# Peptides against a protein of PDB entry 8BZL: the designs that were tried, part 336

Target 1, 228 residues: chain A of PDB entry 8BZL
Amino acid sequence: SYDRAITVFSPDGHLFQVEYAQEAVKKGSTAVGVRGRDIVVLGVEKKSVAKLQDERTVRKICALDDNVCMAFAGLTADARIVINRARVECQSHRLTVEDPVTVEYITRYIASLKQRYTQSNGRRPFGISALIVGFDFDGTPRLYQTDPSGTYHAWKANAIGRGAKSVREFLEKNYTDEAIETDDLTIKLVIKALLEVVQSGGKNIELAVMRRDQSLKILNPEEIEKYV
Target 2, 242 residues: chain B of PDB entry 8BZL
Amino acid sequence: SRRYDSRTTIFSPEGRLYQVEYAMEAIGHAGTCLGILANDGVLLAAERRNIHKLLDEVFFSEKIYKLNEDMACSVAGITSDANVLTNELRLIAQRYLLQYQEPIPCEQLVTALCDIKQAYTQFGGKRPFGVSLLYIGWDKHYGFQLYQSDPSGNYGGWKATCIGNNSAAAVSMLKQDYKEGEMTLKSALALAIKVLNKTMDVSKLSAEKVEIATLTRENGKTVIRVLKQKEVEQLIKKHEEE

## One batch from the design tools (peptide; made by RFdiffusion4, then SolubleMPNN)

Design b1_p29_5_s4 (from b1_p29_5, 15 letters changed)
Fold by OpenDDE base, seed 1:
Structure b1_p29_5_s4 (fold): chain B 228 residues (1-228), chain C 242 residues (1-242), chain A 29 residues (1-29)
Amino acid sequence: as target 1 above (228 residues)
Amino acid sequence: as target 2 above (242 residues)
Amino acid sequence: KEEEEEKRRREENEEANKEALKAAIESLY
């Protein structure tokens, strides 16, 4: 049978391919996002890089534009497609609107892209969830999550991937106005949240920080160890 | 559940893409390909399985393909799929050159093909390519480079790696013997022979069963050279004497 | 002896190949 109808409703109304794409996300490395007062932080569980592998080619946090970055959980190859499409849209928006995208705008674009892959005959859903963080042009920090269905929401803090449940439980308990009072405290909160599921401490964490009116900074292992 | 094994681009209930996994399994039975990055060059070494006495004695590369003046690749897996993908690589590189009047950066060429591979895992009526590739190249951005890609459209940069049959054993040996920062092309060639001698299913390594290509820089130009059989014989002989 | 050693090598390589495949599948995510 020609698998042209990949994502269809079951007799009971389920979109099984979307549900199974969510299971693919759970196989992915854990990612966490936290919105501070004047900072957004993404942290990802670093997979063990093979000794002879170039670390530069193994990144889970990427810039979409100067004011927006994304972490993902799930199929790495699927993520690359979404990232590339989002980057093109960010540049297109700058050319047509003469302003950078809002974090909500690019999240909605990604969500709409994912949703189309759930309705198009002959396409499977993307096997990824994403945490999208950045600053709007007014300097407001934003955090959004999107899933394989194309649903998206704004968050103060959230997690995706294998350890997401434990990390979310930690964040629900520890995300307070006091815990995000400073940039350093916000960074510490992300690291502590990841340490709930990452065994080998700071060496197995990738951390990215975006401050208001600053470019994305990926922290090196030594910088991360200062917060552990 | 076996129900999902027959469909090319669907998730299993556990979030697995079985057709990608099966393509990777099939590649595990293909002839071995090695890549080693050195300070002064990069090499590919590939097992040649199809030796027919009626083939013209003109040395041709069965598994090593020149892509452009600055890049080559080696393939493990289905030959017909390999031919399609290597042709696409050449077309992508040529279109880029025509558009930008400069050679395509190595990683961009790899990524462009990986996006095609990924599409064949997501679009209905398509199957994954039963092919993994090693890419060697030089560009002005990163110098000498080695990449590996799989049927999923995933890729990575490497100092040394192996695909195809006995790849795990080869990678283990490479991890032991590869000295970062001290690898010359000469030492890389010796290492390639050492690894192939231990990982090929043949009791004796012969030059007729091994293809080797080197990529170097001479006078500001990239030189891609396939080693002659006599040169490979000398490398094997030297290894047997050690 | 050579055939037995080749057989042993093939068996060792088969196990290593299975582990490599598992690792490769895990690398998809």
Scores: peptide ipSAE 0.429, ipTM 0.801, DockQ to the pose 0.581
Fold by OpenDDE base, seed 4:
Structure b1_p29_5_s4 (fold): chain B 228 residues (1-228), chain C 242 residues (1-242), chain A 29 residues (1-29)
Amino acid sequence: as target 1 above (228 residues)
Amino acid sequence: as target 2 above (242 residues)
Amino acid sequence: KEEEEEKRRREENEEANKEALKAAIESLY
């Protein structure tokens, strides 16, 4: 069966394992990214933290470096592998090039890693898409998306995961220069976008903000409620 | 190459990893393991299914493994897979200690094994480990800790949790009876016995069918202790009197 | 009565186990 062949094209030119990995992404919690003028914002649908689970171990947004943050949708264990590889690369780049990675550079690294897992015999694709945000050394805010295939593109705003369609439709209607004119408006846009698919307000949203020349800030529920 | 590809855990058309799911299902039939975090310690309680009369009084913990001086784990699932993973945990912990001259942080040890588990779900010629683990530990960063990991290489921190047979019922009871911030090790032990008594498929809970380990801090050192059968009997008796 | 209660408990546990497995599978994503 072609469906069981990891690296074999179907007669009609499909890479089924890549397509099925994209279906794994659609099972993931919704993530949204928005590029503002001097801010990048990631928001993720919080899965209901099980009673008695430590919330610190249930994060969907992570720093890759001081200037780069990532959200993902799909298999959490697969994401951890990608995150760890990306973090190592960010540190390696700082040591070898003496500058932090550009957001594009680390995105391309992640994309290349994913692509290799689509073509290597005896490896299944990564079951994750990622939104990668940050600032280049020149202070330019960036947003990229990567898919299980190893493709990547730059975005102004985008969403991944189970609610991604609805969130994208919202962003297509509401992403304007006016809607991102201020940091607060940009944050509000992300929250409003997530509220299209998230039931009940700020308690079910994880939100990360990175401003120009500032470190990643994870907003607490009380801070999120100010924007609702 | 083709033989390895056919054995690789692959995505279903729906994006599911059935081999991981089947491993998790198999773990659901394994002996119950319980973990409870307290303010002054953390414990593991595990069902002992293989009671051989000829087992010498060497309290060979069937289900609970010491990993290093600061961590222990309990395993639900395939015993052979458990042995491999517990050995790997010990090796990881030892390598870290040698490299950094300090004990490995608890979460870092858990993560390192989870990366191995994940790899066995992604690489050709490998199958998922048919094992879930509970980890108890202490480190200087987070103090007492309880973690759970599954065949996917996913993990989480917990205040109380259960794996193996009737884990759902156990978790439900833990959610009802666990008092956050007020849990002493003594109360945690009583809760463990209460939960095991209701969730184990035994007519009567006996000390021979339960292994309990506690992790505490004494004089700035971690102490991992497997309870003696008599101590477990006393806990059971106390529960029967309440 | 005891056999019926034990049977009921087993059925409840089996259902709970199925739900737990479903939840665990959902937790993978």
Scores: peptide ipSAE 0.417, ipTM 0.799, DockQ to the pose 0.532
Fold by OpenDDE base, seed 5:
Structure b1_p29_5_s4 (fold): chain B 228 residues (1-228), chain C 242 residues (1-242), chain A 29 residues (1-29)
Amino acid sequence: as target 1 above (228 residues)
Amino acid sequence: as target 2 above (242 residues)
Amino acid sequence: KEEEEEKRRREENEEANKEALKAAIESLY
């Protein structure tokens, strides 16, 4: 009987498994997202890639579609499931609606998926938060965040994972219209924000940039060092 | 803490999945498996712990499983769980071949199994598989490949890695001795013997306690070969002479 | 001497295995 109800309300009205899934997110590598004027930027703390590990298999930033990308914090295997579901939905939407998804639409889809795993018998919540960035068809840059509960909100800038508090505090102080006036300044803001929690400079940062009407670009370490 | 130890895989207050962690701990006590990627091939070497004189001649390695013509894996952990997962790998590979009339790419096969592993960490009434796998393969996209997966459904590609007992010591030695870009299959075999000799809890490495498989390309075909005991003996002898 | 060396190797390996397990658990996130 107990095997059926994984996520139940406490006597105090709390969903403990959702709260504990949020603690799993805090164990994850730090991710940051910033919305610029005509750019969206994702940055992630690189875990020290083991010397003999293939770097191509260790990506924390992924495309969901041509106009949407995602970073996550928390359980890597859980994230893969969410990413795959989101990619299928993006393709399905293109086939049925003949337009790419809006960033809000795919965020809502992911949020609804997460919410169902908080209410369904025999399922634990996803141990991930996600930063979802991209451009709507009208060219508007968007940043959304989702958590294990299935809530979502639009942000100008946000951070998730271990260093999220420090990074958010930095962004709250330094996110101004002047700080995002250019694409380069926006990129620099993300790098500076991550450097609050990353000690080894540009080598330990994964950075992805999406500009209006452009595909996702992952910056190489040399490109990142130019902004430091 | 203990209340979360005995139940379906749920989060602890600290965001930990104790059943996954315990599965990983159990794998740490399993026989050693190592994989090494070379320029001209890839190999698996596994510790054979159950040497029973009365075991009928196993045509294929006890711990190394052929998955298809282009891939093999080795397993550290619970044998019954390993059998289930290796069978599933074969089924996935076969279904792909039937659907697309091409062999499944190595990473896609690994990912498909990892999604199953992940599901066993998220769904009620299921426990994590007490198994880590090393995968070796060749495909037209990336050539020779080595992957590792754990009970969580996480995976990664490697130049060289080790799972099971004394994996840390083995990985340390691999990091020291692995020469990127210069690794031949011959050198990889010698390195495998060196690492196993140092990391196995045995005074002397014997060919009966080691299984080795190589994956190579010959005339545009993948060849998966389990080394004969005599070949392993020669590798051990050569290592002892150096 | 051989038994003491085997014991030392086991102890060193046990400590290394604990660190490896810790690293593996950290790799989940």
Scores: peptide ipSAE 0.352, ipTM 0.744, DockQ to the pose 0.570

Design b1_p29_5_s4 (from b1_p29_5, 15 letters changed)
Fold by OpenDDE base, seed 2:
Structure b1_p29_5_s4 (fold): chain B 228 residues (1-228), chain C 242 residues (1-242), chain A 29 residues (1-29)
Amino acid sequence: as target 1 above (228 residues)
Amino acid sequence: as target 2 above (242 residues)
Amino acid sequence: KEEEEEKRRREENEEANKEALKAAIESLY
């Protein structure tokens, strides 16, 4: 069967290793991204941190640069490789172009990296999808998603991981101009969306907020509970 | 499915990396290693399985390796894979020291090795390393630290954890007895003996079957010490008296 | 009785090990 080889086409034109990498993403904790008017919000389902585990080492939301953040679903070790390369590219861009990357630029970079791993001999695809949020230099909030295939698209709101279907269905119903009218309403929308799949309220949610001309803020559990 | 077992680490139809899972299963049969973080230090305790009387070199530590002046690790799994990874850790730490004229931060050393492990799960012609590691260290950023890494290239920081045989039972005991914020190195040593006595598949815990290393700070310097057999005997005796 | 208790402890440890392995595999994602 063609499913045993490094990423090759099936007789039906399928890239089975890419499809199977998408199944790896579905095993990941749910992540949600929402673009507000002047805010971008990422939320991730916290896996139950073991009682003796250091929480600082269990983060699913990371900064790529001062103006860009990423959440992911799928293989954590694969994600670390992508994050590190993206961070290097963000810094390189600042040094060479003297401006921060646009959210689209860094998304395209990540997507191109993923695509190369679907076509390179002796490499399997990355088992991750990513939600990439941030602000362009003009102050425009952006949300992008990329998948194991190396495709990417811009979104108003989206979700990835095991609960993504239910969260997307919620967002399709509840994402309105009124629902994102304020920063607080946008945050509340993300929390409500995650609560469709996360049990036991705000304690199991990681939430990150980026506002225009502000750094990434990771909300503490007490701050999250105020929106529940 | 046997079909995904024999080649380069690829995804199953369900999105699983069976070669990584099988490496983790193999580590479950390795000798037990545990780590405990205390307020005044950090320790590793490891099961010593190969006690051959005819071993000329008293391997002071079969499973505990000094990485640099501020870090040590213990290994569970394939010894040959462990030797490769421990040498790589030493090289990474040395290169960093030469480049920056400062010791490598503990987490950065762990992540550097984890990126190597991950690569062996993604690149063709490679198999995952059949090794989990516990890392103990001190740096100026986070103080005393304990990390665990697996064949996938995942890692985490821990207050206390265990790898290898009966690691689940050990972790359960650690969760019950670990007192957050109140753990001294002395109490951590006692806890280590308690856990090993219950989780090692031996009729009687003896000092010859246990390796213990402590990492402390004395006069602004890190001190890594492997306990002498007599010191381990005293810890075991004290536990038997309680 | 001691042999039965030791056997029971081994069986409990094997089950615990299987659950821990399952949890460890789930932690990959």
Scores: peptide ipSAE 0.349, ipTM 0.747, DockQ to the pose 0.547

Design b1_p29_6_s1 (from b1_p29_6, 17 letters changed)
Fold by OpenDDE base, seed 5:
Structure b1_p29_6_s1 (fold): chain B 228 residues (1-228), chain C 242 residues (1-242), chain A 29 residues (1-29)
Amino acid sequence: as target 1 above (228 residues)
Amino acid sequence: as target 2 above (242 residues)
Amino acid sequence: GRSELLDEAAEEEPEDIVAQVEEARKQAA
């Protein structure tokens, strides 16, 4: 059966392992990304941290560099491998090119890495989709999404994981120039979008904000509740 | 015919890694291991299943391994896989010490092993390690720490957790009795005995069937100590009197 | 030094991937 081989086409031209990796992503916690005017915002469904779990070890939003951060949906261990390689590439680029990576460049690097894992019979695809946000050196805010196949596209707003369909449908209706007119409105849009699929309000949301010429800020629960 | 469970770790049509899930199931049948973080230390408590009087007392413990001067771990699952992974942890810690002239931070050691575990779930011709680990440690960055890792290469920090047999029930009991910010090492030891007494498939808890290690700080040094059988007997006796 | 376990896992992988995992470990450190 073609579904047992890691990187073989079905008679119908399907890569079943890539499709099944997409199903692993759909089981992941929901992540949302929104590009504002001078802000990028990532939000993730915070699974109720077990009362005895350390919250610092459950982060789903990670900095890749000072100007780039990533959220993911799917296999956390797979994501760690991708994040680590992306961080190495960001530092290598700074050393060799003397400039930080563009958000497109690092997205293309991650996408190429994922694609290579779909082409080797000795490797399974990465069970992750990623939302990659940041600022280019010219101060332009960017949002990219990549999937297990190694495809990538630029977005104004997007969502990945379990609730991605409902969140995207909300964003398609509510993403307007007025809805992103200010940083605070952009943050509110992300929170409202996540609340379509997250129960019990702001306590179950992880939120990260990157403003122009500023470092990544992870909002605490009290800061999130002010926007609800 | 469950066609996706017998080969290289591949995704099912539902996006599940059945070989990882089956490795976790195998760990569920292993002896119980507990970890509890206190304000003044951290402990591991493990079920000893092989009570062989002929085991050389030179063994630090059956299930608790010293990794370096600042860290120890306990294991649940396949013993041969556990030996390979505990050896690798020691090698990683030693290489770091030689390179940087300081002990490896606890989370970095855990992450380095978790990347190896992950690789064995992604590369062709390999199976997942049938092992979960609890890690206890101290470092200058976060102080006393407790981590758990599984066959997938996932890990997390914990105040208290359990792996192996009846782990879900143990975690439920820990959640009920663990007092955040008020946990002393003494109270953590009492809690460990209480939970093991209820979760081990034994009619009566005995010191022969329990291994306990504590990690503390004395005079600016980490002290890792396995409790003597008499000390464990006193803890059990105290629990029976309450 | 490379993890022998990673090298064994990566026997079918280009040397570059194992090196990248090790470099990533060094930077996470």
Scores: peptide ipSAE 0.040, ipTM 0.593, DockQ to the pose 0.027
Fold by OpenDDE base, seed 1:
Parts: sequence; structure tokens; C-alpha cells
Structure b1_p29_6_s1 (fold): chain B 228 residues (1-228), chain C 242 residues (1-242), chain A 29 residues (1-29)
Amino acid sequence: as target 1 above (228 residues)
Amino acid sequence: as target 2 above (242 residues)
Amino acid sequence: GRSELLDEAAEEEPEDIVAQVEEARKQAA
């Protein structure tokens, strides 16, 4: 009976629950990721945090490990589950392999987790896409994107969530070797890309930067305004 | 299509979780609960609807639950679901205390329950909990805290918020009157009465219909106190005189 | 200890959910 399997093929071969989960992602706030030469940058649209809400509890960019961070679009509660699982895997990998995960490895782990939730009876897909950025041990900057289906790909630049189409179109036009020649230019590119869909400038942007051999840095609004 | 709504929480074609939304709708019909963070404490104020004179237990608090020595919560929604979740919160807090020999940080307790709520939105054969919670607490990491969680397993920290009936109107009033950095517990209590007086569908606010709990720090200990009816009467009287 | 509520939610694969939540709790700590 169609009734037991949450994610089943339609007669025409569609996984409707996966497609519908992708619609949930499209309703999420925009996130953008850009890989520079020696930098990775994540930017997210700050929804107007309600005046009485603690911004600390509304983070769309999170560290998975010292060398990996993630932005997401879609269901925040679903994202929390994925983040927590990914963090455990990063720690487990350090304990078992004595090295940090590669960005590809942790992306593949997250993708596999998502895929299982598309195939297991009694489970709905995760309503999230993620941009996963970081550095491999060799110092190579990486950017990956995952969707609710559990697919993943490496990118130079990408966007997810609401306005992702417009942001991607901007990145396709403006992502050049010159545009990422410096860390500052790479940061500027992310900000400009977000400004295609974010109203009211730098105040509505959360920006995180990871440089080679450096920890994740979240830029304050004043630091962001310097690039606008 | 209503057929998607009858089983496991699944996505609609529009990417909506209707069972979660319907659970939130059920909460909208529950009695109002307010939370307000102050510099010197945090409070919960809740509408008491069940005033049955024949209840054997003078329920000092129908809607406010002590979770541990450092945390309390209020609930809006299905009472049975609330009882299950508040019991689980107590168990989580107790297990943490036993394991680490220190109280669970407030946000960790909230997150732990939110992961349970999320699971009930993702796994087969389960419905979402028809419950929103306000959490008040103190820990050594962030001091006084106020959190809100919903049936989806989302949560957030707040300076002031409301759940249940007329919550949107209450939140609007809180946004207008809440003074960031200047909020004393005394001012927070006055604000709670002001908001409840406007949001409760009663001609006159009475102490019988309001539960208030405060969480403070005294001599390096957390003190959770439910206000006596006489204290609530005095707060209402002061509000009527202003 | 496992949440009974999580175990009940995970009727098909309870071990995976509980492990996830327990691990998540360890990292949030």
C-alpha cells in the first residue's frame, strides 16, 4: 500500500517527497558559498531576527569541525539533526584516523544520511540543502552542495534557498579568477551575490570566512559594511 | 490533499509539513503563556483555564513545571503531550546531572527535547507533539535564559515571547514595551500583567486565572518561585491603578 | 540513557536515532 512508504516512486518515476522537500528548501533563507584561492566564504540572508529574539540561537552557519563549516537552507530542526550527526562523525574520524575529515568525506557522509532518509520506510526526506566548505589537510579549499535527495557535487561557487537562482546567475557571470584573486575580493563577491536578493545591505547578511590554517571567523556587521 | 495529513508527517507539494502546522494550530487555542527575561531574573506567566473547585489538589501551577533546580517551563497545547514532554525534560536533566555531576546547560536541555520533537515529525507512525514550550532557566554559561520551542523541533532564545491564544498580539505588545538592558524582574512582572490583561479574553483579569513563576539567583543558588495568589492580586491591582 | 520517546519514534530503526541524539548531546555539551 502506498500508505506505508513515505517516499515512493510515482507512476512516472518521481520521488515526490524529495521534490517536496526541495520546495521546503526553496522557502528557506538564501545561502551562498564561494571558494577562493586560499579562502572559503559562506554568506546567509539574515531574516529580520525578531527584536526580542536572541541572535545566538538563530545561526545558519555552523562549524562541523575546525576545518569544515556548513550553511543550510530549509527546515532548521532537520538541519540540527544533520549538523549533530556530522559533528559526531568528524570527531569519530579524528579519533579513529587521527586526521580531520576531508570536506568531501563529511559531505559524502551527510549525503548518505540524506539518501537513507529518502529510501527508508517510515522516514521523510530532510527538508534541507547545505553548502559545506572547508579545507582539506593539504590546504585545498573545498565547497560542496547537498540537497534533500542526498546528491552532492563540488562547486567553485553556489547558492541554496530562496533567491538561489538569482544568486547563481550572478555568480555565473561574476565568478572569475580575477574576482577571487584575493581574500577581500572573494568576500566582496559573496556580499555582492547576496545583495542581489537581500534588501537593506550588510545588516541583513551573516558572513563566515575560513582561511587556510585558520578557524572559522564570523564577520560582525561593521566588518561586512567595509566590503559593501 | 487531506490524505497526506492522516499518516506520518510528510511534505505537501508546496514543501509544507501540514501535521506540524495543524499541531501549531491546536496550540493557538491553548491558554496564553508569556516569558520575559530580566537582568535579575526570568519569569513565566500563564493563563489558568481549569479552575475546578472540585480538584483535590490545589494545583499551584497547572501550566508551569519545574524541570530541575535551575529550570522551569510552561506549556501551551495538548495536556497529555505536555505531560509526556515535561517528564522527558526531567529525565534528560536528571540523566545529565548523574553523568556529569553538574546541571544540564539550559540550551542543551531545550535542544534535546527539540530533537525528540523533530523525530516525531520525521519518523513513520508518529504525529507531532501538539505542544509549544517556554523555558526559563539559569546556567553558568549564559545566566538567565528564556527559550521557546514548537512542534517542529525549532527553538529560539528570547528576551520576551508568548505562546498559545492571542500570542501574536502579545508578542506585538512585548516588542513595544520591552526595554532592552533596562528590564528588571519587577518591571517584567508588571509587563506580564499588562500583556495578559489585554490578551486574555476576560473583562477583568483576576489572580485566580493567572499563574506566575519567577526564577532568580539568591546566594549563588537558583530560586524558582510560583507567586502566591495574593502577590498576583497585588500586581493586578497596581496595574489597574496605573 | 536512551529517550523512550526517541525509541518510540524510531519504530523501524531506533538505534540510529538514539545514537544520533546522544551524539548530538555530547557535542552540544
Scores: peptide ipSAE 0.043, ipTM 0.606, DockQ to the pose 0.027; fails the geometry check
Fold by OpenDDE base, seed 4:
Structure b1_p29_6_s1 (fold): chain B 228 residues (1-228), chain C 242 residues (1-242), chain A 29 residues (1-29)
Amino acid sequence: as target 1 above (228 residues)
Amino acid sequence: as target 2 above (242 residues)
Amino acid sequence: GRSELLDEAAEEEPEDIVAQVEEARKQAA
């Protein structure tokens, strides 16, 4: 059956391996991204870390460069490969072009990588979606989303993973110019959006904030609780 | 035309990589391996299944591999796959040492192998490695460390964990008995024996069926030591007296 | 140096991709 093959078109035009990779993403922990005025915020659902697991090794938000960070939903090992390649490209760009990548540039790079893995008979798609946030060199905040197909779009706010539908519905209702008027309000919006799908409050949220001309800051649980 | 590769690990309709899950199932039937992190060291304890009377004295553990001066691993799964991966770990560590004139950080070595494992789940013509590993190590960045990796190329750091046969039961016991912040290497060894005694499908735990390695720091050097059979016998005896 | 296992797995990968993974590992080090 075409559903048991490599990434090939079905008679009805479906790329089943891409669709099935999207199902892997839907099983992933929820991630949310919001673009504010002068801030970008990523939030992720912390899975219950096993009692004896080192939390240091469970990171869902990763810096790609000083001006770009990524959250993902889906296969962690696949995400690591994408992150590594993206980091190399960011550094290569700095060396060759003498400027940091734009958020669009690195998103397009990642998207192109994913897309190539959907065309090769010798490869499966990446089982990840990503939210890529950061600042362009001109100081413009950006948010992009990519999926297993290698599509990408710019967003004001978006969510990926298991709770993505509920979080998106919340964001569609609550993302207003007033709701992002300040950095703190933007952070609160992300937390509130995640709380739609996360039961045990700030302890189960990882939050990363990048402000204009600032490095990525991962908020500690105590900092998150101030916004709850 | 690129040839259709029927061996490519593909997603199921539910978004599962069944070949990876089947590799994990194969590991579930392998001999038990435990790792326990202590304040003053880290240990691996592994079930030894192949007691061939005709084997020449294996100077080193059957299931515990020294990777470099600062790291060791234990393996659960397919022996041939284990040999390939442990050799690769040694090569990665050696290349890093040659390039940077310092030992590879523990997590970097683990990650490097995990990226290889991941590749074997994504590229055509390849099956997943039927191997999970526990890694013990020391580096200047994080001190004593314990990691676990699986066929998917996922890894995590642990205070204590188990792979192979009855791993779920072992992990449950470790969660119950592991005292955070109070774990000495001595107490970790006792805990390892306790857990193995309950999780190994043997009527009586014997030193011939258990391999234990400890990693400690002495005079600013990492010391990886496989316990002698007599030392393991003493640990078992002590546990039987408690 | 490139892992032979990675090279064997990525036989159909553009050379740039494997080089990128190696360089990213160097930067994460």
Scores: peptide ipSAE 0.037, ipTM 0.709, DockQ to the pose 0.027; fails the geometry check

Design b1_p29_6_s1 (from b1_p29_6, 17 letters changed)
Fold by OpenDDE base, seed 2:
Structure b1_p29_6_s1 (fold): chain B 228 residues (1-228), chain C 242 residues (1-242), chain A 29 residues (1-29)
Amino acid sequence: as target 1 above (228 residues)
Amino acid sequence: as target 2 above (242 residues)
Amino acid sequence: GRSELLDEAAEEEPEDIVAQVEEARKQAA
């Protein structure tokens, strides 16, 4: 009989499947997010793409809507499910409310989805953490992080995946109002933070920038090297 | 070997719901939350554990949630479970207000959530919520109220109680120092600081690590206020001087 | 056609449990 109860409490009160999903996230490539004054920046460690892999197919930064994007660490297949549901919700919200989602709203939606997969029989937790960035309709830049448990918080800066501890320690030391005073300084902060754990410079970094009233821009390697 | 029951919440041979008991163990690891009922108000005091430098300060409270104009709650346990349950409380309260054009009575809101919790222990395909809640509120039926609910869906009204880490020790201290009929909100705040100072696993109580909310009545309206850090610092300082 | 496996994996929304509890209350009442 297939034991339908996948996520249950241990005798000591732990949800081991959630903890193991968090371990799957820690094995993922590093992602970092930083909120600037009028900019949000996501950076991700590029895994060495095999020479024959289309670099376009291994995107770890995805638009959810025109005003919201997400980076993730962990299981790519799990991330695809979350991204697709989030995109549907963003479009549904535009149709029903006539405004784009707030970054908090879509984060809460994703968090609630993840939580439900920790509550229901026959389902395992999602093996992903996400950094969700964007602009609210009022032009306020936002950064949220969510984990496999379905917890979420707002951040000035954060990191997920492999090397996240070292990147967070860097950000805790170097995130200041001066360090985010300009868009270029904010981008530079993200690149420097990723370089704490990424070998071989700008070629191994995927970087995306969203400015107020602008679409998600993925920087090319040459644009990234200008900030190094 | 305690067989890890990987199944839906079922009875043990001894008639125990181990998944509910294990959910209660998860709550025991959470930060301390206490509630105290006074004659002129009710309060929640909660340990703040998530002090990260990179957190965006936009959070009104980490562990204390406004439910409606007349009620707030504090949570001990799994944060994601807490977020789901606190959202549900808000939805229940809003639906009631729309349907009846009156705020939901405090106990009715508590019972509505307790039935959801109970269902997650009764029906197949779900685990218990790893969350206990303290509720503070005011209504026209019972005035100021304090409730506690657990993962089983049980609830009770209290004069003072505690959930989370060291809750048993906190409840013992509350029983010793709580004076029925003589409790003012001011004395309740002092008692909250006294109990937290002894029950929190910290070398020194600091305002950064404590959230306090008060619920009072002013001019026939409920006022829910989260104390500012400076106000909490003054309460801590006053306790250190006594 | 959606795979029956995808439909079985379709989320019983938590709202369905709340609705079931409310319906059970109405039937017990």
Scores: peptide ipSAE 0.013, ipTM 0.502, DockQ to the pose 0.023; fails the geometry check

